# Peptides against a protein of PDB entry 5K2M, part 197

Target 1, 273 residues: chain A of PDB entry 5K2M
Amino acid sequence: MRIGITYTVLRREEMAIKERAGEFGEVVMLHEDDLLFPGNYDLDVVIIRNVSHFKALYTARLFESEGIPTVNSSRLIFEAGDKLFATLRLAGKVPVPEWKAALSEGGALRVPDSLGYPLVSKPVFGSWGRLLAKVNDRDSLEAVLEHRKWMKNPLYGIHYFQEFVEKPGRDIRSYVIGGEFVGAIYRYSNHWITNTARGGKAEPCSDPEVEELSVKAWEAFGEGALAIDIFESEKGLLVNEVNPNMEFKNAARVTGADMAGKLVEYAVEVAKT

## One batch from the design tools (peptide; made by RFdiffusion4, then SolubleMPNN)

Design b2_p28_6_s2
Fold by OpenDDE base, seed 2:
Structure b2_p28_6_s2 (fold): chain B 273 residues (1-273), chain A 28 residues (1-28)
Amino acid sequence: as target 1 above (273 residues)
Amino acid sequence: MMERRLEEERRLLEEFEREERARLEAEE
């Protein structure tokens, strides 16, 4: 078996995936600079670890065009990596924060009529809490909308809003790979944007409700490896978003779960189908 | 002494990873 691993930066995750993949077959590391298509790649499966959502999406689709399956698939990366498209999948299966989408400034200005204030403005793409805005009032909404007009990428013209969820100083990140719950962590932060990259403490999360909800959230997509962000709200657990290009170094460290091994095992299963 | 060094190296790596991400994202 020949396992490709595409990457932009050799992170702890990519190192762990490489190490574990070596136990199952020959590993071919493919930096972004090595990727040319059509390329006539001799690979049984490719694990997609490009940092950019779009580069990951296109890389997956390009390998699939050569008959090589990918983990994650281009379909999953597309559906899960867009916050709006992910919400559309999730909303049919699990509780999600109340949301609205608008395709114009005039539409966006009516969002508070439905959701009230405070709101959270999100770009449909992007990671690590970039361009998340807590919108407390009309003036703040107008400012966010004005700034979006001057952004270069036309996708910033897609206005996605959620209700502001009050969290108990933490959120939950769970991991589901191939439909199996692998683990979960609490991410502590004093900021309303919980991100472990901002120096938050991580602790193991052992909650059967989180496990059940995480599997159901994964079932909304029905394939691949997903990190799932869950909020603890007064209404109960809410699935906020999913990530088809997960970071797991903190979760693996804290839980002791073999995230990299589980990802490789799943990729090997995909290669055999 | 060794634990502090590992924590500092970890912090530097995390800072580097953040800067590289920010750079890659600014090129998008």
Scores: peptide ipSAE 0.007, ipTM 0.427, DockQ to the pose 0.088
Fold by OpenDDE base, seed 3:
Structure b2_p28_6_s2 (fold): chain B 273 residues (1-273), chain A 28 residues (1-28)
Amino acid sequence: as target 1 above (273 residues)
Amino acid sequence: MMERRLEEERRLLEEFEREERARLEAEE
């Protein structure tokens, strides 16, 4: 078996994936600069670890065009990596924060009539809490909308909003690979945006409700490897978002779960189907 | 001696990973 691993940066995750993949076959590391298509690649499966959502999406689709399956698939990356499309999948299966989408400024200005204040403005794409805004009032909403008009990417004109969820100074990140729950962590932050990349502490989360909800959230997509962000709210657990290009260094360290191994095992399974 | 080199290599790798991540975050 020949396992490709595409990457932009050789992180601890990519190193761990490489190491574990070596136990199953020949590993071909493919830096983003090495990728040319059509390339006639001799690979049985490719693990997609490009940092950029769009680069990951296109890389996956390009390998698929050569008949090489990818983990994650371009379909999953597309549906899970867009916050609005992910919400559309999730909302049919699991509790999610109340949300609204608007396709114009005039539509967006009516969102508070349904969600109230405070609300959260999110871009439909992007990672690490970039361009998240807590909108407390009309003036703040108008300011966010005004700024969006001057953003070059037309996707910033897609207005996605959620209710603001009061969190207990933490959120939950769980990991589901091939439908199997692998583990979960609490991510602590003093800021309303909880992200371990911003210096948050991580602790193990051992909650059967989180496990069940995480699997159900994965089932909304039905394939691949997902990190799932869950909020602890007054309404119970809410699935906020999913990530088809998961970081797991902190989670693996804290839980002791072999996330890299599970990802490779799943990729090997995908290669055989 | 080998442990210190591994720790230094890990530090350099972590620093490199952090810088490259910051670069990629800026390109997105």
Scores: peptide ipSAE 0.007, ipTM 0.414, DockQ to the pose 0.136; fails the geometry check
Fold by OpenDDE base, seed 5:
Structure b2_p28_6_s2 (fold): chain B 273 residues (1-273), chain A 28 residues (1-28)
Amino acid sequence: as target 1 above (273 residues)
Amino acid sequence: MMERRLEEERRLLEEFEREERARLEAEE
């Protein structure tokens, strides 16, 4: 078996994936600079670890066009990596925060009529809480919308909003690979944006309800490896978002779960289908 | 007109990707 790994930067995750993949077969590391299509890649499966959502998406689709399966698939990257498209999948299967989407400023200005204040403005793409805004009133909504008009990417014209969820100073990140729950962590932060990359403390989460909800959230997509962000709200557990390009170094360290091994095992299974 | 828009959109995506990369490199 020949396992490709595409990457932008060799992080701890990519090193762990490489090491574990070596136990199952020959490993071919493919930096973004090595990728040219169409190509003659002799690979049974490719693990996609490109940092950019869009580069990951296109890389996956390009390998698939050559008959090489990818983990994650281009379909999963597309649907899970967009916050709005992910919400559309999740909302039919699991509890999610109340949300609205608008395609114009005039539409966006009416969102508070249904969601109220405070609300959260999100871009449909991007990671680590970038361009998230807590919108407390009309003036702040108008300011966010005004700033977005001057942003060059047309995707900033897609206005996605959620209700503001009061959290108990933490959120939950779980991991589901191939439909199996692998582990979960609490991420502690005094800020309404919880992010482990910003120095948040992580602790193991052992909650059967989190496990069940995480598997159901994965089943909304039905394939691949997903990190799942869950809020503890007054309404119960809410699935906020999913990530098809998982960071897991902190979660693996805290839980002791072999996330890299589970990802490789799943990729090997995908290669055999 | 359409080609210039596509080129501008591509440049914007590339800038976004560079910003994502630079951020990940700064968090290590």
Scores: peptide ipSAE 0.013, ipTM 0.448, DockQ to the pose 0.038; fails the geometry check
Fold by OpenDDE base, seed 1:
Structure b2_p28_6_s2 (fold): chain B 273 residues (1-273), chain A 28 residues (1-28)
Amino acid sequence: as target 1 above (273 residues)
Amino acid sequence: MMERRLEEERRLLEEFEREERARLEAEE
């Protein structure tokens, strides 16, 4: 078994994945600077750990073109890594926050007629709460739309909105790998954007409803390793988004779950299929 | 015109990636 690991930065996650992969076979670390295609890669599977969503997507597709399976697959990265495409999958299987998509400023200005205020403006791509805006009124909506007009990436012209969900000062991040629930954490924050990277406390989440919902959310995609972001709302649990390029350092530390091992085990299973 | 747009898009993607890297490096 030869296991490739693509990476941009050697984080704690990549170190843990490397260590666990070494128990199953030969490990080939592939920095982004080492990746040239077409290439002559002698690998049974590649674990994709590129930081950039787009680099991860293209890297996965390039290896797949060489007949080498990837974890995650380019299909999963594509569908799960876009917030709108992920919502389309999730909405058919699990409760999600109310959402609207508009393809023009004129369309976006009508979104409050359906969602009301406050609402959340999101780019369809990006991580760590980047370019999230809480839109409390018409003036704020107009300002966000005006700024988007001057952003050079055409994907900023895809207007994705959600209802603002009042959270109990925390959200939930769960992990499902190969259809198995691996663990979940509470992420505490006094800010409406909950992110552990901003100094939020993490605690273990042991809730059977979270486990069931997380598995159902994963089943909307039907493959791979996903982190799942869940909100506790007055309406019950809502699946906000999924991440096909999961960070798990804090979750592994807090839960004691061997997330790196589970990811490697799944990659080995994928290599054998 | 199209080449300049692609080059600007590339620069923005690179800047986005640099900011993401810098954030990840600062969290390590």
Scores: peptide ipSAE 0.017, ipTM 0.491, DockQ to the pose 0.040

Design b2_p28_6_s3
Fold by OpenDDE base, seed 2:
Structure b2_p28_6_s3 (fold): chain B 273 residues (1-273), chain A 28 residues (1-28)
Amino acid sequence: as target 1 above (273 residues)
Amino acid sequence: MAKKKLEEERKRLEEFEKKLKEELEKEK
């Protein structure tokens, strides 16, 4: 078994994946600078750990073109890593926050007619709560739309909105790998954007409803390793988004779950299929 | 069964990527 690991930066996650992969076979670390295609790579599977969503997507697709399976697959990275495409998958299987998509400013200006205020404006791509805006009124909506016109990437012209969900000063992040629930954490924040990378406290989440909902959310995609972001709302649990490029250092530390081992075990299973 | 479904979905993605490329070439 030859296991590739693609990476941009050696984080705690990539170090843990490397260590656990060494128990199953030969490990080939592939920095972004080492990636040239076509490359004739002699690998049974590749674990994709590129930080950029687009670099991860293209890296996965390039290995797949050489007949090498990836974890995650290019399909999963594409569908789960885009907030709108992920919502389209999730909305058919699990409760999600109310949402609207608009393809023009004139369309976006009508979103409040359906969802009211406050809204959350999200880019369809990107991580760590970047360019999330709480839109409380018409003036704030116009300002967000004006700023989007001057952004260089045309994908910023895709307007994705959610209802603003009031949360109990926390959200839930769960992890499902190969259809198995691996663990969940509460992420505490005094800000409406909850992110553990910004210094939020994390605690274990042991809730059977979270486990069941997390597995159902994973089944909307039906493959791979996903982090799942869940909101506690007055309407019950809502699946906000999924992440195919999951960070898990805090979750592994807090839960004691072997996230890296479970990811490697799944990659070894994928290599055998 | 899983392998065949994965191949069918990979084909659908390739067809989508092809169409997207053809549309981006028409906007130039």
Scores: peptide ipSAE 0.008, ipTM 0.334, DockQ to the pose 0.020
Fold by OpenDDE base, seed 1:
Structure b2_p28_6_s3 (fold): chain B 273 residues (1-273), chain A 28 residues (1-28)
Amino acid sequence: as target 1 above (273 residues)
Amino acid sequence: MAKKKLEEERKRLEEFEKKLKEELEKEK
């Protein structure tokens, strides 16, 4: 078995994936500079670890076009990596924060009539809480919409909003790979945007309700490896978003879960199907 | 049955991705 690993930066995750993949076969590390298509890749499966969502998506699709399966698939990367498309999948299976989508500024200006204030403006793409805005009033909404008009990417014209969820100074990140719950962490933050990349502490989360909800959230997509972001709210647990290109360094460290091993095992399973 | 539905959904998504790309290119 030959396992490809595509990457932009050799992080702790990619090192761990490489190490575990070496137990199952020959490992081929593929930096983004090595990726030229069409190509003649002698690979049984490719683990997609490109940092850019779009690079990951296109890389997966390009390998799939050559008959090489990917983890995650281009389908999963597309559906899970878009916050709106992910919400559409999730909302049919699990509790999600109340949301609205608008396709025009005039539509977006009516979102508070349904969600009220405060609300959260999100781009449909992006990571690490980039371009998240807590919108407390009409003036703030107008400002966010004005700024969006001047953004170069047309996807910024897709207006996605959620209710503002009051969180207990933390959120939950769980990991589900191939339908198996692998682990979860609490991510602590003094800011309404909880992200461990911004200096938040992580602690193990051992909650059967989180485990059950995480598996149900994964079942909304039905394939691959997902990190799942869950809010503790007054309404109970809410699945906020999923990530098909998960960072797991902190979670693996805190939980002791072999997330890299589970990802490789799943990739090996995908290669055999 | 699940695999066939998955393949049908993948095909629908590929068609959607293609359309989305074509639309995004027309807006440029």
Scores: peptide ipSAE 0.007, ipTM 0.311, DockQ to the pose 0.021
Fold by OpenDDE base, seed 5:
Structure b2_p28_6_s3 (fold): chain B 273 residues (1-273), chain A 28 residues (1-28)
Amino acid sequence: as target 1 above (273 residues)
Amino acid sequence: MAKKKLEEERKRLEEFEKKLKEELEKEK
């Protein structure tokens, strides 16, 4: 068994994955600078850990074109890493926040007629709450739309909105790998955007409803390793988003779950199929 | 079985990209 690991930065997650992968076979670390395609890679599977969503997506597709399976697959990275495409998968299986998509400014200006205020404006791509806006009124909506006109990436012209969900000063992040629930955490924040990468406290979450919902959310995609963001709302649990390039250092520390081991075990299973 | 599934998913994506391109060309 030869296991590739692609990466941009050697984080604690990549170090843990490397260590656990060494128990199953030979490990080949591949920095982004080491990647050239087409190539003759002697690998049974590649674990994708590139920081950029697009670099992860293209790296996965390039290895798949050489007949080498990846974890996650390019399909999963594509569908789960886009907030709108992820919503389309999730909405068929689990409760999600109410959402609208518009393809023009004139369409976006009509979103409040359906969702009301307050709204959350999201880019379809991006992490750590980047370019999230709470839109409380018409003036704020017009300002967000005006700023989007001056953004260089054409994907900023895809207008994705959700209802604003009132949360109890926390959210839930769960982890499902190969269809197995691995663990969950509460992420505490006094800000409406909860993220542990911004210094939020994490605590273990042991809730059978969270476990069941997390597995159902994973089944909407049907493969790979996902982090799942869940809101506690007045309507019950809502699946907000999924992440196919998960950070798990804080969750592994807080829960004691061997997330790196579970990811490697799944990659070895994928290599054998 | 994985290689076959990957090949099937590759074909589905290629067909989807082809259809999407054909639809975008009809709107011009």
Scores: peptide ipSAE 0.008, ipTM 0.315, DockQ to the pose 0.019
Fold by OpenDDE base, seed 4:
Structure b2_p28_6_s3 (fold): chain B 273 residues (1-273), chain A 28 residues (1-28)
Amino acid sequence: as target 1 above (273 residues)
Amino acid sequence: MAKKKLEEERKRLEEFEKKLKEELEKEK
């Protein structure tokens, strides 16, 4: 068994994955600077840990073109890593926040007529709550749309909105790998954007409803390793988004769950299929 | 079954476009 691990930055997650992968076979660490294609790589599976969504997507597809399976697959990275495409999968299986998509400014200006205010404007791509805007009124909507016109990436012209969900000063992040629930945490923040990367407190979440909902959310995609962001709302639990490039250092620390081991075990299963 | 779902989706789109047009006409 030869296990590739692609990475941009050697984080705690990549170190833990490397250590656990060493128990199953030979580990080949592949920095982004080491990746040239076609490369004729001698690997049984590749664990994709590139930080950039697009770099992860293209890296996965390039290995798949050489007949090497990846965790996650390029399909999963594509569908789960785009907030709109992820919503399309999730909305057919689990409760999600109310959402609208518009393909023009004129379309986007009519989103409040359906969802009301306040809204959350999201780019379809990006991580760590970047370019999330709480839109409270028409003036704020017009400002967000005006700024989007000056953004060079055409994907900023895809207007994705959600209802604003009132949260109890926290959200839930769960982890499902190969269809198995591995663990969940509460992420505490006084800001409407809850993110543990910004120094938020994390605590274990032991809720059977969260576990069941997390597995159902994973089943909407049917493969791979996902982090799942869940809101506690007045309507009950809502699946907000999924992440195919999961960070798990805080969850592993707080829950004691072997997130890295479970990811490697799944990658070894994928290599044998 | 598939034809009925497509017709229901088309009807929902037409109702959405109609509502959207009526709202745009109120802002003029």
Scores: peptide ipSAE 0.000, ipTM 0.239, DockQ to the pose 0.011

Design b2_p28_6_s4
Fold by OpenDDE base, seed 5:
Structure b2_p28_6_s4 (fold): chain B 273 residues (1-273), chain A 28 residues (1-28)
Amino acid sequence: as target 1 above (273 residues)
Amino acid sequence: MEKERLEEEEKKLKEFEKKLKEELEKEK
């Protein structure tokens, strides 16, 4: 078996994936600068670890066009990596925060009539809480919309809003790979945006309700490896978002779960189908 | 190191988003 690993930067995750993939076959590391298509890649499967959502999506689709399966698939990257498309999948299977989408400023200005204040404005793409805004009132909504008009990417014209969920100073990140629950962590932050990349403490989460909900959230997509972000709310557990390009260094360290091994085992299974 | 790397990754992402915009503007 020949296992490709595409990457932008060799992180702890990519090093762990490389090491574990070496137990199953020959490993071919492919930096973004090594990728040219169409090509003659002699690979049975490719693990996609490109940092950019769009580069990951196109890389996956390019390998698939040559008959090489990818983990994650271009379908999963597309649907899970967009917050609105992910919400559309999740809302049919699991509890999600209340949301609205608008395709114009005039539509966006009517969102509070349905959801009230405070709101969270999110771009449909992006990571690490970039361009998240807590919108407390009309003046703040108008300011966010005004700034969006001057943003160069046309996807900033897609106005995605969510209810503001009061969290108990933490959120949950779970990991599901090939339909198996691998583990979960609490991420602590005094800020309404919880992210471990911003210096948040992580602790193990052992909750059967989180495990069940995480598997159901994965089943909304039905394939691949996902990190799942869950909120503890007054309404119970809510699935906020999923990530098809998961960071797991902190979760693996805190839980002791072999996330890199589980990802490689799943990629080997995909290569055999 | 980790902050400077994230800033460089963000720069590369912005350059890609710029190219994607230029392609989407040519389809108009």
Scores: peptide ipSAE 0.000, ipTM 0.306, DockQ to the pose 0.048
Fold by OpenDDE base, seed 2:
Formats: structure tokens, sequence, C-alpha cells
Structure b2_p28_6_s4 (fold): chain B 273 residues (1-273), chain A 28 residues (1-28)
């Protein structure tokens, strides 16, 4: 068994994945600077850990073109890593926050007619709560739309909105790998954007409803390793988004779950299929 | 090569985590 691991920066997650992969076979660390295609790579599977969504997507597709399976697959990275495409997949299987998509400013200006205020404006791509805007009124909506016109990437012209969900000062992040629930955490924040990178407390989440919902959210995609962001709302649990390039350092520490081992075990399974 | 790269990346990550903490402390 030869296991590739692609990466941009050696995080604690990549170190843990490397360590656990070494128990199953030979590990080949592949920094972005080492990735040339076609490359004739002698690998049974590649674990994709590139920080950039687009670099991860293209890296996965390039290995697949050489007949090497990837965790996650380029299909999963594509569908789960775009907030709109992920919502389209999830909305048929699990409760999601109410949403609208518009392809023009004239369309976006009508979103409040359906969802009211406050809204959350999201870019379809990106991580860490970047460019999330709480849109409380018409003036704020016009300002967000005006700023989007001057953004260099044309994908910022895809206007994705959700209802604003009132949360109990926390959200849930769960992890499902190969259809198995691995664990979940509460992420505490005094800000409406919950992010553990901003100094939020994390605690274990042991809720059977979270486990069941997390597995159903994974089943909407039917493959790979996903982090799942869940909101506790007055309407019950809502699946906000999924992440096909999960960070799990805090979750592994808090839950004691072997997330790196489970990811490697799944990659070894994928290599045998 | 690989070991030296890993050591440099760990160093860069520690420096980044330090800068991020210093920025978060300045926002308080």
Amino acid sequence: as target 1 above (273 residues)
Amino acid sequence: MEKERLEEEEKKLKEFEKKLKEELEKEK
C-alpha cells in the first residue's frame, strides 16, 4: 500500500494523517511544489489536504486522470466545497436554512421579498467565515452587491443568501467518514460567526439527533470524509454547510476520536475497491 | 529534503499561530 498525502502547509491534521498512514503502508508526502502532471505517480490512493478548495479539486481530478483514487474524490470536493451546490444536495435529504440564489443584482434585490431580513450573504466558495455578511436592511444589501461588482473573481457575482439563524451562542461541527459518524463538538462564540480559529471554546457533543442528522447529511453525497456544520435553531437542527477539506485538530482533542486514523482507514478501503 | 521541508513548515506554522494570537490580543 502506497498512500500519497497532498498538502499546502503541514498542519497538525496532516502530521496526524501521515503518522497513521505509516501504519498501513508507505507514505508519500506531496507538497504543492512537487505536484506536476502528468506525473506517472505510483500510488494506490491519495489523501487530498491542499488548503485551497480549487487546488484540492484540481489535484484530485489530476490523480483520478492517472487512475489513482482520491480521498476526497474530485466529485465530492466539487459538490461539497461549493456552498450552493452543497445546499442543492442537502436540501433534498435534511433540513437546511432557507436560502435563495440570484445571478444578478436585480435578482438579489428581490431576495428579501422571499426570505425577509436579516439575511446572510455568503460567497459560494471560501472558508473561515470570510466575506460572510449579516444583511439587516436594504442599504446593507445594496452595499454588499456594490462591493461584489468590484471583486476580481467572477464567482463573487453568484449571489447566495440564507436566512439568519439565531443560535444559542454556539454551533455544532460533526464528522462523518465513509458513512460512519466519528464525532461532534460544540463551538462556542460570542459572535454570530462561529469559528474555533477566533478563540472559541470547544466541547464534546454527544447527541443522538446530531449523529443521525450528520449521517443523513453525508448520505446526500454518498462518499468521502465530511465535516458538517449544524445549527441549533427554534425550528430544530439545520445543516448549514459541509466541508470536504476538514480541519479536525480541535475536534480530535476535545472528543478523543481518532479522526486521522478513520480518514486513513477509509482511504485504505477506497484503495482496495 | 523532505525532513527539512517538514521542519521549515512546522516553523512557519508556529510563527503564523504566534502572529494570529498577537493579532487576536490586539483586538481586545
Scores: peptide ipSAE 0.007, ipTM 0.347, DockQ to the pose 0.236
Fold by OpenDDE base, seed 4:
Structure b2_p28_6_s4 (fold): chain B 273 residues (1-273), chain A 28 residues (1-28)
Amino acid sequence: as target 1 above (273 residues)
Amino acid sequence: MEKERLEEEEKKLKEFEKKLKEELEKEK
């Protein structure tokens, strides 16, 4: 078996995946600079670890065009990595925060008529809470919409809004790989945007309701490896978003779960199908 | 080759971590 690993930067995750993949076969590390298509790659499966959502998506689709399966698939990266498309999958299976989408400024200005204030404005793409805005009033909504007009990427003209969920100073990040729950953590933050990159404390989450909800959220997509962001709300547990390009170094450290091993095991099973 | 590539990737990682830290400091 020959296992490709595509990457932008050799992080702790990519090092752990490389090490575990070496137990199953030959490992081919593929930096973004090594990727040319068509390339006639001799690989049984490719683990996609590109940092950019779009680079990961196109890399997966390019390998699939050569008949090489990827983890994650281009389909999963496309559907899960877009916050609106992910919401469309999730909303049919699990509780999600209330949301609205508008395709024009005039549509976006009517969102508060349905959801009230405060709102969260989200770009449909992007990581680490970039361009998330808490919109408390009409003036703030108009300012966000005005700034979006001057953004060069046309995807910023897709207006995705969510209700503001009051959280208990933390959120939950769970991991599901091949339909198996692998682990979960609490991420503590004094900011309404919870991000482990901001130096927040992480603790193990052992909650059967989180495990069940995480598996159901994964079943909305039906394949691959997903990190799942869950809110604790007055309405109960809400699935906020999923990430097909999971960072897991903090979760693996805190839980002791072999997330890299589980990802490789899943990639090996995908290679055999 | 492999050692030099690892040293280059460690350098890229440090630069990435620095950029990430600078982005986090701009949000304070």
Scores: peptide ipSAE 0.005, ipTM 0.361, DockQ to the pose 0.615
Fold by OpenDDE base, seed 3:
Structure b2_p28_6_s4 (fold): chain B 273 residues (1-273), chain A 28 residues (1-28)
Amino acid sequence: as target 1 above (273 residues)
Amino acid sequence: MEKERLEEEEKKLKEFEKKLKEELEKEK
């Protein structure tokens, strides 16, 4: 078996995936600079670890065009990596925060009539809590919308809003790979945007309700490896978003779960299908 | 500031990748 690993940067995750993949076969590390298509890649499966959502999506689709399966698939990356498309999948299976989408400024200005204030404005694409805005009033909404008009990417004209969920100074990140729950962590932050990349404390989360909800959230997509972001709310657990290009260094360290091994095992299963 | 930090993180990470590649080539 020959296992490709595409990457932008050799993080601890990519090192761990490489190490574990070496137990199952020959490992071919493919930096973004080495990727040319069409190519004659002798690979049974490719693990997609490109940092950019769009680069990951296109890399997956390019390998699939050569008959090489990918983890994650281009379909999963497309549906899970867009916050609105992910919400559409999730909302049919699990509790999600209340949301609205608008395709115009005039539509966006009516969102508070349904959701009230405060709102969270989210871009449909992008990671690490970039361009998230807490919108407390109309003046703040108008300012966010005005700024979006001057953003060059047309996708910034897709207005996605969510209710503001009061969190207990933390959120939950769980991991589901091939339909198996692998583990979960609490991520602590003094800011309403919880992100471990900003130096937040992580602790193990052992909650059967989180496990069940995480599996149901994965079943909304039905394939691949997902990190799942869950909020603890007054309404109970809410699935906020999923990530088809998961960071797991902190989760693996804190839980002791073999996230890299589980990802490789799943990729080997996909290669045999 | 955030762009410069990302560029510094990318630079440090490329330097780390280079060292790791050089170490892995010495073990072979």
Scores: peptide ipSAE 0.000, ipTM 0.336, DockQ to the pose 0.120

